# Peptides against a protein of PDB entry 2MBZ: the designs that were tried, part 1

All scores and structures are predictions.

Target 1, 143 residues: chain A of PDB entry 2MBZ
Amino acid sequence: GINLTPEEKFEVFGDFDPDQYEEEVRERWGNTDAYRQSKEKTASYTKEDWQRIQDEADELTRRFVALMDAGEPADSEGAMDAAEDHRQGIARNHYDCGYEMHTCLGEMYVSDERFTRNIDAAKPGLAAYMRDAILANAVRHTP
Structure headers, positions and changes below count from the first letter of each chain, unless a header shows other numbers.
Peptide ipSAE was made for these designs. It is ipSAE averaged over its two directions, with the distance scale d0 held at 1.0 Angstrom where the peptide's residues are scored. Compare it between designs on one protein only; published cut-offs may not apply.
The geometry check fails a fold that doesn't show the stated peptide or that is severely misdrawn somewhere.

## One batch from the design tools (peptide; made by RFdiffusion4; aimed at target 1 S38 C104 M108)

Design b1_p19_3
Pose (drawn by RFdiffusion4):
Structure b1_p19_3 (pose): chain A 143 residues (1-143), chain P 19 residues (1-19)
Amino acid sequence: as target 1 above (143 residues)
Amino acid sequence: AALRRAAAALAFAAAHPPP
């Protein structure tokens, strides 16, 4: 998958070691189909592809988090769009985490506080803010 | 660094989507 050095993972993922939990991830749910399509895609991903996503993800925080500061609701245009923006980003980066699938991530994220602590490292409750943004975004698209 | 850790968790989780 990532097949990176500890140094690269640092320069790329920062102080986050996903490889250690590589096989541990499937322990949680290891029953998804999209993961199959993703592994095929992430089979050769390099540090650049991985860093490209990080710099991209960082940008997600400032805007999302900035929306929180202004006190605007997550189902807001800017917030939901930010959610739609997250979808295409994580989808084109692995296979195509559809809307319904993108939502599975939103709540299954709140369950494991490991993800939230690592994700919230930017700010607490961001996971909840995004889920609703993504959930609402999926609704305005859902037939 | 914290932002990078957050971003890393997102990227890694996306590479391993839940059902």

## One batch from the design tools (peptide; aimed at target 1 W29 H94)

Design b1_p21_2 (made by RFdiffusion4)
Pose (drawn by RFdiffusion4):
Structure b1_p21_2 (pose): chain A 143 residues (1-143), chain P 21 residues (1-21)
Amino acid sequence: as target 1 above (143 residues)
Amino acid sequence: AAEAAAAARRAAGALAFAATV
């Protein structure tokens, strides 16, 4: 998958070691189909592809988190769009985490506080803010 | 600044890694 060195993972993922939990991840659910399509895609991903996503993800926080500061609701245009923005980002980066699928991630993320602590490292409650943004975004598209 | 960048990359890394599922 990532097949990176500890140094690269640092320069890329920062102080986050996902490889250690590589096989551990399937332990949680390990039952998804999209993971199958993703592994095929992440089979050769390099540090650049991985770093490209990080710099991209960092941009997600400022705007999302900045929206929180202004006190605007997550189902807001800017927030939901930010959610649609997240979808295409994580979808084109692995296979295509569809809307319905993108939502599965939103709440299954609140369950394991490991993800939240690592994700909220930017700010607490961001996971909830994004889920609703993604959930509402999926609604305005859902038939 | 370096600590904030490492934290941001950590948060982003968790997202990127989770997206593989």

Design b1_p21_2_s3 (made by RFdiffusion4, then SolubleMPNN; from b1_p21_2, 11 letters changed)
Fold by OpenDDE base, seed 4:
Structure b1_p21_2_s3 (fold): chain B 143 residues (1-143), chain A 21 residues (1-21)
Amino acid sequence: as target 1 above (143 residues)
Amino acid sequence: DVEEERRRRRAAGALAFLSRL
């Protein structure tokens, strides 16, 4: 699990406890390369590392919300660039994330109601918008 | 397709963390 004290976890994640899902994730995905790579990378993460990751996620959320509020299509350059940054963030912090993998994540955001609920807490329809932007970004980068 | 399912499973491996976004 995340190597932080309860107090540190609260400071970084607030009411969201990622360790709540650790058992389920291990049971479902524990034998995958992505899981192993993520565990290896994050094993050495400090509180500051986790805080940085949360800050990056918050910034991305704000960007997508702003795009939606501006009426930008999910296949706009702005939305696709935000999706690309999301993909790169996953690759940097957790596991190798190609465009196919990213589209699978996007589909999960709309097919797993827990993801949808958590994402749409920022803005209704955000999960669907992100999925569409992720797909568009993948298409433009696939020869 | 078994390979496709494996890719989908790898993506879902980030459930705990990415569910916050």
Scores: peptide ipSAE 0.130, ipTM 0.745, DockQ to the pose 0.060
OpenDDE base, seeds 1, 2, 3, 5: peptide ipSAE 0.125, 0.104, 0.092, 0.129; ipTM 0.738, 0.723, 0.718, 0.747; seeds 3, 5 fail the geometry check

Design b1_p21_3 (made by RFdiffusion4)
Pose (drawn by RFdiffusion4):
Structure b1_p21_3 (pose): chain A 143 residues (1-143), chain P 21 residues (1-21)
Amino acid sequence: as target 1 above (143 residues)
Amino acid sequence: AAAEALRRAAGALAYAAAAMA
């Protein structure tokens, strides 16, 4: 998958070692189909592809988190759009985490506080803010 | 330190999307 060195993972993922939990991840659910399509795509991903996503993800925080500061609701245009923005980003980066699928991630993320702590490292409650943004975004699209 | 925290958050998101989806 990532097949990176500790140094690269640092320069890329920062102080986050996902490889250690590589096989541990399937332990949680390990039952998804999309993961199959993703592994095929992440089969050759390099540090650049991985770093490209990070720099991209960092940008997600400022805007999302900045929306929180202004005190605007997550189902807001800017917030939901930010959610739609997140969808295409994580989808085109692995296979195509559809809307319904993108939502599965939103709440299954609140369950394991490991993800939240690592994700909220930017700010607490961001996971909840995004889920609703993504959930609402999926609704205005859902027939 | 802030940049490292943001990078960690981004790393968690990127790998989670790659492995959990």

Design b1_p21_7_s4 (made by RFdiffusion4, then SolubleMPNN; its pose is not in this set)
Fold by OpenDDE base, seed 3:
Structure b1_p21_7_s4 (fold): chain B 143 residues (1-143), chain A 21 residues (1-21)
Amino acid sequence: as target 1 above (143 residues)
Amino acid sequence: EREEERRRRRAAGALAFLSRL
């Protein structure tokens, strides 16, 4: 799990506790290489590391919302670039994330209502928009 | 403003969680 004190967790994540999903993550993904890599990599993360990850996620969310508000299609260069940054962020922070894995994650965002609701808390339809951008980005990088 | 920031933190936290999957 996240090796922060309760106070540090609150400072970084506020009212959201990612560890509340630890059992579900282990049940669904515990036998995958991605899970193992993530556990090994994040075991040494400091509060500052988690804050950086949170800041990156915040920026990405704002970026996608701005694209949606501007009426940019999910297969625009702007949306695909945001999807690429999302993929690279996962790769840097958690586990190796190729385009196939990223596409799988995108599909999960819209197929699991719990994840859809969490993502759409920023803007209704954001999960679907991200999924579409992820797919488009994967396609353009596998010609 | 505070509610928007709270929603953004929840969304970011959710994304961070999803990234761990």
Scores: peptide ipSAE 0.096, ipTM 0.719, DockQ to the pose 0.627
OpenDDE base, seeds 1, 2, 4, 5: peptide ipSAE 0.119, 0.114, 0.125, 0.120; ipTM 0.748, 0.739, 0.753, 0.751; seeds 1, 2, 4, 5 fail the geometry check

## One batch from the design tools (peptide; aimed at target 1 I119)

Design b1_p22_2 (made by RFdiffusion4)
Pose (drawn by RFdiffusion4):
Structure b1_p22_2 (pose): chain A 143 residues (1-143), chain P 22 residues (1-22)
Amino acid sequence: as target 1 above (143 residues)
Amino acid sequence: AAAEAALAARRAAGAMAFAAML
């Protein structure tokens, strides 16, 4: 998958070691189909591809988190769009985490506080803010 | 301080990227 050195993972993922939990991830659910399509795509991903996503993800925080500061609701245009923006980002980066699938991630994320702590490192409650943004975004598209 | 903040933001981003493989 990532097949990176501790140094690269640092320069890329920062102080976050996903490889250690590589096989541990399937322990949680390990039952998804999309993971199959992703592994095929992440089979050769390099540090650049991985770093490209990080710099991209960092940008997601400032805007999302900035929206929180202004006190605007998550189902807001800017917030939901930010959610739609997150979808295409994580979808085109692995296989295509569809809307319905993108939502599965939103709540299954609140369950394990390991993710939240690592995700919220930017700000507490961001996971909830995004889920609703993604959930609402999926609704305005859902037939 | 700036470096620690960047590392924290990178950790958050890393977690997202890692979770997206699902």

Design b1_p22_2_s2 (made by RFdiffusion4, then SolubleMPNN; from b1_p22_2, 12 letters changed)
Fold by OpenDDE base, seed 1:
Structure b1_p22_2_s2 (fold): chain B 143 residues (1-143), chain A 22 residues (1-22)
Amino acid sequence: as target 1 above (143 residues)
Amino acid sequence: AEEERRRALKRSAGALAFLSRL
């Protein structure tokens, strides 16, 4: 799992334990390239690396919430740029994430109630907004 | 075929379930 002490995990993730998903992830996706890439990349991550990743995720959440509060459409340049940054962050930190993969992630955010609940904790409807922004970003980058 | 591929990609994306929450 994540190579942090319990104390370090708490400092970075608080009450959220990412390792709670380890068994399920292995069972459902253990034979995928994404899983292998993620395990390989994250194996060397320090506490500071995980903190950076968490900070980046929090920043993106704030950006999307701000866009929603401003009434910006999910297919606005701002929303699509946030979606692009989200995609690139996944690609840098975890696994190759093309636009098709990203679109699939977006659909998962609204179809899996656990994801929806976790995302919408920041703002109701955020998961759907992200999904729509992800799709719009994929469309604008499709030749 | 497209739906099957899409489902497979969704499954692959789940490798980051805890971080994909946002």
Scores: peptide ipSAE 0.120, ipTM 0.743, DockQ to the pose 0.039; fails the geometry check
OpenDDE base, seeds 2, 3, 4, 5: peptide ipSAE 0.120, 0.111, 0.116, 0.118; ipTM 0.738, 0.729, 0.738, 0.740; seeds 2, 3, 4, 5 fail the geometry check

Design b1_p22_3 (made by RFdiffusion4)
Pose (drawn by RFdiffusion4):
Structure b1_p22_3 (pose): chain A 143 residues (1-143), chain P 22 residues (1-22)
Amino acid sequence: as target 1 above (143 residues)
Amino acid sequence: AAEAAAAARRAAAAVAFAAYAV
């Protein structure tokens, strides 16, 4: 998958070692189909592809988190759009985490506080903010 | 500043990893 050195993972993922939990991930659910399509895509991903996502993800925090500061609701245009923006980012980056699928991630994320602590490292409750943004975004699209 | 950048990078990495897990 990532097949990176500890140094690269640092320069890329920062102080986050996903490889250690590589096989540990499937322990949680390990039952998804989209992971199959993703592994095929992440089979050759390099540090650049991985770093490209990080710099991209960092940008997601400022705007999302900035929306929180202004005190605007997550189902807001800017917030939901930010959610739609997250979808295409993570979808085109692995296979295509559809809307319904993108939502599965939103709540299954709140369950394991490991993700939240690593995700919320930017700010507490961001996971909840995004889920609703993604959930609402999926609704205005859902037939 | 470096500590904030590291934290933000860790947050972003977790998102990428979560997406990988899906």

Design b1_p22_3_s3 (made by RFdiffusion4, then SolubleMPNN; from b1_p22_3, 14 letters changed)
Fold by OpenDDE base, seed 2:
Structure b1_p22_3_s3 (fold): chain B 143 residues (1-143), chain A 22 residues (1-22)
Amino acid sequence: as target 1 above (143 residues)
Amino acid sequence: EEEEERARRRSAGALAFLSWSL
Protein backbone atom coordinates (compact mmCIF):
# COMPACT_ATOMS: atom_id res chain seq x y z
CA GLY B 1 0.00 0.00 0.00
CA ILE B 2 0.85 3.66 -0.18
CA ASN B 3 2.14 5.02 3.11
CA LEU B 4 0.45 8.40 2.94
CA THR B 5 -2.27 10.05 4.96
CA PRO B 6 -5.63 10.43 3.28
CA GLU B 7 -4.87 14.11 2.82
CA GLU B 8 -1.50 13.43 1.23
CA LYS B 9 -2.99 10.80 -1.04
CA PHE B 10 -5.59 13.27 -2.18
CA GLU B 11 -2.94 15.88 -2.89
CA VAL B 12 -0.93 13.49 -5.03
CA PHE B 13 -3.57 11.27 -6.63
CA GLY B 14 -6.75 13.28 -6.26
CA ASP B 15 -9.97 11.36 -5.93
CA PHE B 16 -8.31 8.30 -7.39
CA ASP B 17 -7.17 5.94 -4.66
CA PRO B 18 -4.59 3.51 -6.02
CA ASP B 19 -5.14 1.30 -3.01
CA GLN B 20 -8.57 0.43 -4.35
CA TYR B 21 -6.75 -1.93 -6.70
CA GLU B 22 -4.58 -3.55 -4.04
CA GLU B 23 -6.72 -6.64 -3.66
CA GLU B 24 -7.09 -7.19 -7.40
CA VAL B 25 -3.38 -6.64 -7.99
CA ARG B 26 -2.49 -9.03 -5.20
CA GLU B 27 -4.82 -11.66 -6.59
CA ARG B 28 -3.51 -11.33 -10.14
CA TRP B 29 0.17 -10.60 -9.59
CA GLY B 30 0.93 -11.30 -5.94
CA ASN B 31 3.26 -14.18 -6.76
CA THR B 32 5.37 -12.26 -9.30
CA ASP B 33 8.78 -10.70 -8.80
CA ALA B 34 7.44 -7.41 -10.08
CA TYR B 35 4.85 -7.26 -7.32
CA ARG B 36 7.41 -8.07 -4.66
CA GLN B 37 9.85 -5.47 -5.93
CA SER B 38 7.20 -2.79 -6.20
CA LYS B 39 5.84 -3.44 -2.74
CA GLU B 40 9.32 -3.39 -1.26
CA LYS B 41 10.39 -0.19 -3.02
CA THR B 42 7.23 1.81 -2.53
CA ALA B 43 6.92 0.89 1.14
CA SER B 44 9.48 3.56 1.95
CA TYR B 45 8.29 6.21 -0.49
CA THR B 46 7.46 9.61 0.89
CA LYS B 47 4.94 12.06 -0.43
CA GLU B 48 7.80 13.75 -2.24
CA ASP B 49 8.75 10.48 -3.89
CA TRP B 50 5.23 9.91 -5.15
CA GLN B 51 5.03 13.49 -6.34
CA ARG B 52 8.26 13.07 -8.29
CA ILE B 53 6.95 9.91 -9.88
CA GLN B 54 3.76 11.71 -10.83
CA ASP B 55 5.73 14.60 -12.29
CA GLU B 56 7.71 12.17 -14.42
CA ALA B 57 4.52 10.53 -15.61
CA ASP B 58 2.99 13.88 -16.48
CA GLU B 59 6.06 14.88 -18.45
CA LEU B 60 6.01 11.64 -20.37
CA THR B 61 2.33 12.05 -21.14
CA ARG B 62 2.99 15.51 -22.51
CA ARG B 63 5.81 14.16 -24.66
CA PHE B 64 3.65 11.48 -26.20
CA VAL B 65 0.80 13.90 -26.81
CA ALA B 66 3.20 16.32 -28.47
CA LEU B 67 4.53 13.56 -30.69
CA MET B 68 1.01 12.61 -31.72
CA ASP B 69 0.11 16.22 -32.41
CA ALA B 70 3.23 16.56 -34.54
CA GLY B 71 2.22 13.53 -36.56
CA GLU B 72 5.24 11.49 -35.54
CA PRO B 73 4.68 7.78 -36.10
CA ALA B 74 4.70 5.57 -33.03
CA ASP B 75 7.77 3.87 -34.46
CA SER B 76 9.60 7.16 -34.91
CA GLU B 77 12.81 7.71 -33.01
CA GLY B 78 11.11 10.31 -30.87
CA ALA B 79 8.27 8.03 -29.90
CA MET B 80 10.58 5.10 -29.24
CA ASP B 81 12.79 7.31 -27.08
CA ALA B 82 9.78 8.34 -25.04
CA ALA B 83 8.86 4.69 -24.66
CA GLU B 84 12.39 3.92 -23.53
CA ASP B 85 12.21 6.65 -20.90
CA HIS B 86 8.91 5.19 -19.75
CA ARG B 87 10.50 1.77 -19.39
CA GLN B 88 13.45 3.19 -17.47
CA GLY B 89 11.14 5.12 -15.18
CA ILE B 90 9.30 1.95 -14.27
CA ALA B 91 12.62 0.23 -13.66
CA ARG B 92 13.84 3.00 -11.34
CA ASN B 93 10.67 3.46 -9.36
CA HIS B 94 8.83 0.15 -9.31
CA TYR B 95 10.38 -3.05 -10.65
CA ASP B 96 12.83 -4.43 -13.16
CA CYS B 97 11.25 -3.76 -16.51
CA GLY B 98 12.79 -5.42 -19.52
CA TYR B 99 11.55 -4.97 -23.03
CA GLU B 100 9.33 -8.02 -22.90
CA MET B 101 7.73 -6.84 -19.68
CA HIS B 102 7.30 -3.40 -21.16
CA THR B 103 5.56 -4.86 -24.18
CA CYS B 104 3.18 -6.69 -21.88
CA LEU B 105 2.38 -3.44 -20.12
CA GLY B 106 1.70 -1.79 -23.45
CA GLU B 107 -0.76 -4.51 -24.34
CA MET B 108 -2.47 -4.03 -21.00
CA TYR B 109 -2.97 -0.35 -21.80
CA VAL B 110 -5.20 -1.25 -24.73
CA SER B 111 -6.69 -4.48 -23.37
CA ASP B 112 -7.82 -3.27 -19.95
CA GLU B 113 -10.42 -0.60 -20.50
CA ARG B 114 -9.69 0.94 -17.11
CA PHE B 115 -6.16 1.76 -18.25
CA THR B 116 -7.36 2.83 -21.67
CA ARG B 117 -9.86 5.29 -20.24
CA ASN B 118 -7.37 6.76 -17.81
CA ILE B 119 -4.64 7.16 -20.40
CA ASP B 120 -6.86 8.40 -23.20
CA ALA B 121 -8.19 11.08 -20.90
CA ALA B 122 -5.11 13.04 -21.94
CA LYS B 123 -5.69 12.38 -25.64
CA PRO B 124 -7.86 9.87 -27.49
CA GLY B 125 -5.73 7.07 -28.85
CA LEU B 126 -2.82 7.76 -26.53
CA ALA B 127 -2.90 4.27 -25.04
CA ALA B 128 -2.67 2.69 -28.47
CA TYR B 129 0.08 5.10 -29.48
CA MET B 130 2.06 4.26 -26.35
CA ARG B 131 1.56 0.54 -26.94
CA ASP B 132 2.85 0.87 -30.48
CA ALA B 133 5.83 2.97 -29.39
CA ILE B 134 6.65 0.50 -26.63
CA LEU B 135 6.57 -2.36 -29.10
CA ALA B 136 8.72 -0.50 -31.60
CA ASN B 137 11.23 0.38 -28.91
CA ALA B 138 11.40 -3.24 -27.83
CA VAL B 139 11.97 -4.37 -31.41
CA ARG B 140 14.81 -1.94 -32.03
CA HIS B 141 16.55 -3.14 -28.87
CA THR B 142 16.15 -6.82 -29.70
CA PRO B 143 19.46 -8.31 -30.89
CA GLU A 1 -4.71 24.78 -14.65
CA GLU A 2 -7.46 22.73 -13.10
CA GLU A 3 -7.57 20.56 -16.19
CA GLU A 4 -3.85 19.98 -15.91
CA GLU A 5 -4.24 19.04 -12.27
CA ARG A 6 -7.02 16.60 -13.13
CA ALA A 7 -4.88 15.11 -15.87
CA ARG A 8 -2.01 14.76 -13.43
CA ARG A 9 -4.18 12.90 -10.96
CA ARG A 10 -5.54 10.59 -13.62
CA SER A 11 -2.02 9.81 -14.76
CA ALA A 12 -0.95 9.20 -11.20
CA GLY A 13 -3.75 6.75 -10.70
CA ALA A 14 -2.99 4.87 -13.88
CA LEU A 15 0.70 4.74 -13.04
CA ALA A 16 0.08 3.59 -9.50
CA PHE A 17 -1.99 0.68 -10.71
CA LEU A 18 0.62 -0.05 -13.37
CA SER A 19 3.36 -0.20 -10.77
CA TRP A 20 1.98 -3.48 -9.46
CA SER A 21 0.72 -4.88 -12.74
CA LEU A 22 2.24 -6.87 -15.59
Scores: peptide ipSAE 0.106, ipTM 0.733, DockQ to the pose 0.572
OpenDDE base, seeds 1, 3, 4, 5: peptide ipSAE 0.100, 0.096, 0.098, 0.100; ipTM 0.737, 0.684, 0.728, 0.728; seed 3 fails the geometry check

Design b1_p22_4 (made by RFdiffusion4)
Pose (drawn by RFdiffusion4):
Structure b1_p22_4 (pose): chain A 143 residues (1-143), chain P 22 residues (1-22)
Amino acid sequence: as target 1 above (143 residues)
Amino acid sequence: AEAERLARRAAAALAFAAYALA
């Protein structure tokens, strides 16, 4: 998958070692179909592809988190759009985490505080903020 | 620098979560 050195993972993922949990991940659910399509796509991903996502993800925090500061609701245009923005980002980056699928991530994320602590490293409750943004975004699209 | 490391970790977690839970 990532097949990166500890140094690269640092320069890329920062102080985050996902490889250690590589096989551990399927332990949680390990039952998804989308992961199959993703592994095929992440089969050759390099540090650049991985770093490209990070710099991209960092940008997600300022705007999302900045929305929180202004005290605007997550189902807001800017917030939901930010959610739609997240969808296409993570989808085109692995296979195409559809809307319904994108939502599965939103709440399954709140369950394991490991993800939240690593994700909230930017700010607490961000996971909840995004889920609703993504959930609402999926609704305005859902028939 | 610490903030950059935290932001990087947050971004890494998001990318890994998307990859892992896809």

Design b1_p22_4_s3 (made by RFdiffusion4, then SolubleMPNN; from b1_p22_4, 9 letters changed)
Fold by OpenDDE base, seed 4:
Structure b1_p22_4_s3 (fold): chain B 143 residues (1-143), chain A 22 residues (1-22)
Amino acid sequence: as target 1 above (143 residues)
Amino acid sequence: MEEERRRKRSAGALAFASYALS
């Protein structure tokens, strides 16, 4: 899990506690490569590392929201580029994330109400917008 | 194939736990 003190976790994540999902993920998917890769990478993460990851996520969220507010289609270059950055962020920080994997994640964002609720906290419909952008980005990179 | 998709979704849940996105 996240090797931070409760205080440090609060400073980085605030009211959102990522550890609330750790047990469920471990029990259901602890034998997957993605899980092993994530545990291996994050084991050495410092508070500063987690803060960086949180900052990146926040920035990406703001970017998607701005695109939506501007009326940019989810398959626009801007939206697809944001989706690409999202994919790359996952790959750098947690586990290998190809385009197929990314599309599966996008679908989960709209099919699992827990994800939808958390994502849409920033803006209603954001999860669906991200899913569509992720799919579009995958399509443009798939032969 | 369906199980593989499920595993990929699971990987996504792990990513979400690390990326608040809100």
Scores: peptide ipSAE 0.089, ipTM 0.715, DockQ to the pose 0.072
OpenDDE base, seeds 1, 2, 3, 5: peptide ipSAE 0.089, 0.076, 0.079, 0.088; ipTM 0.707, 0.687, 0.705, 0.708; seeds 1, 2 fail the geometry check

Design b1_p22_7_s1 (made by RFdiffusion4, then SolubleMPNN; its pose is not in this set)
Fold by OpenDDE base, seed 4:
Structure b1_p22_7_s1 (fold): chain B 143 residues (1-143), chain A 22 residues (1-22)
Amino acid sequence: as target 1 above (143 residues)
Amino acid sequence: MEEERRRKRAAGALAFLSGAFL
């Protein structure tokens, strides 16, 4: 699990407790390559590392919200670039994330109500917008 | 198809665990 004190976890994640999902994730996906890579990478993460990851997520959220507010299509260069940065962030911090994997994640954002609710807390429809941008970005990078 | 569904769910679950990409 995340090797932070309860106080540090609260400072980084606030009311969101990632550890509440650890058992479910392990039971369902503990034998996957993605899980193994993520556990290996994150095992050494400090509070500062987790804070950086949260800051990156917040920045990405702000970018997508701004794109939506500006009326930019999800297949615009701006939206696709934000999706690409999202994919690269996953790859850097957690596990190898190709375009197919990323597309699968995007679909999960709209098909799992827990993800949809958490994402759309920033702006209604954000999960669907991200899914569409992720798909568009994958298509443009797939010969 | 079933492997794809499994990978899809795994990646999503890991995103929940990290809380980093929501």
Scores: peptide ipSAE 0.105, ipTM 0.752, DockQ to the pose 0.068
OpenDDE base, seeds 1, 2, 3, 5: peptide ipSAE 0.106, 0.115, 0.073, 0.098; ipTM 0.748, 0.748, 0.725, 0.741; seeds 1, 2, 5 fail the geometry check

Design b1_p22_8 (made by RFdiffusion4)
Pose (drawn by RFdiffusion4):
Formats: sequence, C-alpha cells, structure tokens
Structure b1_p22_8 (pose): chain A 143 residues (1-143), chain P 22 residues (1-22)
Amino acid sequence: as target 1 above (143 residues)
Amino acid sequence: AEAAAALRRAAAALAFAAYALA
C-alpha cells in the first residue's frame, strides 16, 4: 500500500504511523467492498501521492474549522459543499467513495476515538461537523 | 510548528481512514 519509510511517513503523514495499523484496520470491519477497489489503487501509491493528500487534507481543516468559528451550521452551503469537496477528494484518491459510502465513514468514524483523536488533532467535534455536512450533502443529491 | 504537526496528523488520519476503511 503506502510502502514508505518512517522518515517519509513523517514528512508525509506527520507523526502518524498508519502502517502499524495496516492489518489492524480490517480487524475493525475488514468486510467492505470499496477497500478492495482501493487496495488496487493504493497498490503503487507513493509518498508524493500520499503527501498530495495531506497538504490537501490540511486545507480541509482551515475552511471547515473556520466555518465552525463563524458559528455557521454544518448543513450550510459552505459546509455541505465542503463535505462534497471531501467526498470527491477521498473518492478520486482511492476508488470512488460514493455518497452513501462516504456517509458510512462519517459515523463509523465517531465510534473509534482513535480516529477522532487523530482527526480532531485539529479541533474537537470536527468529525461530527463533517458527517452532518456530508450527510446533508448526500440528501440534496439523493433522489 | 506544533500546530502544523497536529494538522498533519489530522490529515494523515483522514487519508489513512479513507484508504483503509473504504
């Protein structure tokens, strides 16, 4: 998958070691189909592809988190769009985490506080903010 | 620097989650 050195993972993922939990991830659910399509795509991903996503993800925080500061709701245009933005980002980056699938991630994320602590490292409650943004975004699209 | 590191960790978690949990 990532097949990176500790140094690269640092320069790329920062102080986050996903490889250690590589096989541990499937332990949680390990039952998804999309993961199959993703592994095929992440089979050769390099540090650049991985760093490209990080710099991209960083940008997600400032805007999302900035929206929180202004006190605007997550189902807001800017917030939901930010959610739609997140979808295409993580989808085109692995296979195509559809809307319905993108939502599975939103709540299954709140369950494991390991993800939240690592994700909220930017700010507490961000996971909840995004889920609703993504959930609402999926609704205005859902037939 | 510490803030940037925290943001990078957050971004890394997101990318890894999307990759592993998809």

Design b1_p22_8_s1 (made by RFdiffusion4, then SolubleMPNN; from b1_p22_8, 14 letters changed)
Fold by OpenDDE base, seed 4:
Structure b1_p22_8_s1 (fold): chain B 143 residues (1-143), chain A 22 residues (1-22)
Amino acid sequence: as target 1 above (143 residues)
Amino acid sequence: MEEERRRKRSAGALAAASMYLS
């Protein structure tokens, strides 16, 4: 779990508590390297670390929204670059995230309604846009 | 102040949760 007090969690994550999914996460991913890596990495994270992670994620969200608002295709260089930064952010902060894993995450964004609703809270269709950008980015980086 | 924090959407939290829900 996240090593923060309830107040710190509230300050960082607001109305969304990722720990509410801890049991489900363990049940679905508990035997994977990704799960192990994430637990090991995040175990030492401070409030400031988590805040940085949130800020990075929020910035990427705004970046994708801006691309959508500008009418940039999900397979545009800008969108694919944003997807790449998203992938690298996951890799840096949580677990090794290759292009296959990233594509899997993108698919989850559109197949799991909980994620779709949460992502699309920023802008309707954002989850699908991100999925498509993630896929395009994976393709351009996969010979 | 409190309401503002409660309304804050956490893209990072979503990303963290996303890592395990596939």
Scores: peptide ipSAE 0.076, ipTM 0.678, DockQ to the pose 0.380
OpenDDE base, seeds 1, 2, 3, 5: peptide ipSAE 0.057, 0.061, 0.060, 0.062; ipTM 0.695, 0.692, 0.686, 0.702; seeds 2, 3 fail the geometry check

## One batch from the design tools (peptide; aimed at target 1 T32 I90 H94 F115)

Design b1_p23_1 (made by RFdiffusion4)
Pose (drawn by RFdiffusion4):
Structure b1_p23_1 (pose): chain A 143 residues (1-143), chain P 23 residues (1-23)
Amino acid sequence: as target 1 above (143 residues)
Amino acid sequence: AAAAEAAAGAVYAAFYADVFRPP
């Protein structure tokens, strides 16, 4: 998958070692179909592809988190759009985490506080803010 | 079952794609 060195993973993922939990991830659910399509795509991903996503993800925090500061609701245009923005980003980066699928991530993220702590490292409750943004975004699209 | 088939993939994707690095 990532097949990176500890140094690269640092320069890329920062102080985050996903490889250690590589096989541990399927332990949680390990039952998804999209993961199959992703592994095929992440089969050759390099540090650049991985770093490209991080710099991209960092940008997601400032705007999302900045929306929180202004005190605007997550189902807001800017917030939901930010959610739609997150969808295409994580979808085109692995296979195509559809809307319904993108939502599965939103809540199954709140369950494991390991993700939240690593994700909220930017700010607490961001996971909840995004889920609703993504959930509402999926609704205005859902027929 | 379909939802579970969608979740783990999304988790794997997000695990690598949504790492917010500290400054």

Design b1_p23_1_s3 (made by RFdiffusion4, then SolubleMPNN; from b1_p23_1, 9 letters changed)
Fold by OpenDDE base, seed 4:
Structure b1_p23_1_s3 (fold): chain B 143 residues (1-143), chain A 23 residues (1-23)
Amino acid sequence: as target 1 above (143 residues)
Amino acid sequence: AAREAAAAGALYAGLYSLVFRRP
């Protein structure tokens, strides 16, 4: 799990306990390279690292919401750039994330109700918008 | 803004642990 004190966890994640999913993640993906990379990278993360990751996620969410509010298509340059930044963020913080992997993650956002509910808490339809932007970004980067 | 941040935080914190290939 995340190596933070209860106080630090609360400061960074609030009432959300990320460790509640540890068992499920291990059972579903524990034998994947992505899981191993993520565990190795995050093992050294400090509270400040986790806070940075949260801040990046918050900023990205606001960015996508703003794009939706502006009526920008999911295949617009702005939306695709946001998707690219999302992919790169995953690559920096967790594991190597190619375009195929990213597309699979996008599909998970709309197929796993837990993801959909959490993402759409920011704005209804955000998960679907992100999925579409991720796909569009993958297509433009695939010769 | 607060709602967006909270949702994003949950996503990238715990649920992002599930950020792996769907079965």
Scores: peptide ipSAE 0.070, ipTM 0.723, DockQ to the pose 0.067
OpenDDE base, seeds 1, 2, 3, 5: peptide ipSAE 0.070, 0.068, 0.068, 0.078; ipTM 0.723, 0.723, 0.719, 0.724; seeds 1, 5 fail the geometry check

Design b1_p23_8_s3 (made by RFdiffusion4, then SolubleMPNN; its pose is not in this set)
Fold by OpenDDE base, seed 2:
Structure b1_p23_8_s3 (fold): chain B 143 residues (1-143), chain A 23 residues (1-23)
Amino acid sequence: as target 1 above (143 residues)
Amino acid sequence: SAAALRRAAGTLAASSMYMAVGP
């Protein structure tokens, strides 16, 4: 869970509270290494740490939207580099995130309608674009 | 909109914590 007061959570995440998924995450993945790593890392996170994570996500979202607006293919170097940065960010902030794990995240963006709807709120097709970029990045790093 | 971007970004951040291990 996020160790912030309700006021701090509002300041960082606004109307969106990631902790809404806490119980579901625990039920589905509570016994995985990734979950344990994430709990260990985030246990010491401050408000500033969570703000950084939110800022990184904001930047990444805008970056992908800009790529789409520019007509860059999801398998372009620009899109794949953005996907790689996303993967590395997950590794720094939460858990070891290999290309297979990253691909699974990408698939979730298009297979879980909750994520699809929320992501595509920024731009229609964004979830699919990210999934495709994540997959392309994984492929180029798995020759 | 700004709110939509924040929602999308927040969803990405949450998804990282969600992990999605396995198919």
Scores: peptide ipSAE 0.414, ipTM 0.855, DockQ to the pose 0.490
OpenDDE base, seeds 1, 3, 4, 5: peptide ipSAE 0.086, 0.104, 0.451, 0.083; ipTM 0.729, 0.742, 0.860, 0.710; seed 4 fails the geometry check

## One batch from the design tools (peptide; made by RFdiffusion4, then SolubleMPNN; aimed at target 1 N118; its pose is not in this set)

Design b1_p25_4_s2
Fold by OpenDDE base, seed 3:
Structure b1_p25_4_s2 (fold): chain B 143 residues (1-143), chain A 25 residues (1-25)
Amino acid sequence: as target 1 above (143 residues)
Amino acid sequence: SEREEEERRRKRAAGALAAAAAYLL
């Protein structure tokens, strides 16, 4: 799991423990390259590293919400750039994330109700908007 | 409240992080 003490986990994630999904994740994806890469990369992460990742996720959420509030289409340059930053963030922090992998993640955001509820807590329809932006970004980079 | 909103953001980010870590939640 996350290499933090219970106290550090609470400081970073509050009452939510991401390790609550560790068993399911291992069961479904434990034999994938992505899982192995993530376990290797995150094994050395400090509290400050995890906090930075949280800050990046929060910033990205704010960007997408702002785009939606401005009425920008999910296939606008702004939305596609936000999707690209999301992909690159996954690549830096966890595992190699190509455009096909990214589109699969986007589909999961709208097909798994747990993801949809979690994402849409910031703004209703955010998961669908992100999925559409992810797809548009993938298309423009793989003509 | 602002505190509750921050907690939601942390949960959102943590969920996305867990998903990124394992291609799941």
Scores: peptide ipSAE 0.092, ipTM 0.687, DockQ to the pose 0.411
OpenDDE base, seeds 1, 2, 4, 5: peptide ipSAE 0.077, 0.072, 0.068, 0.073; ipTM 0.686, 0.676, 0.657, 0.676; seed 1 fails the geometry check

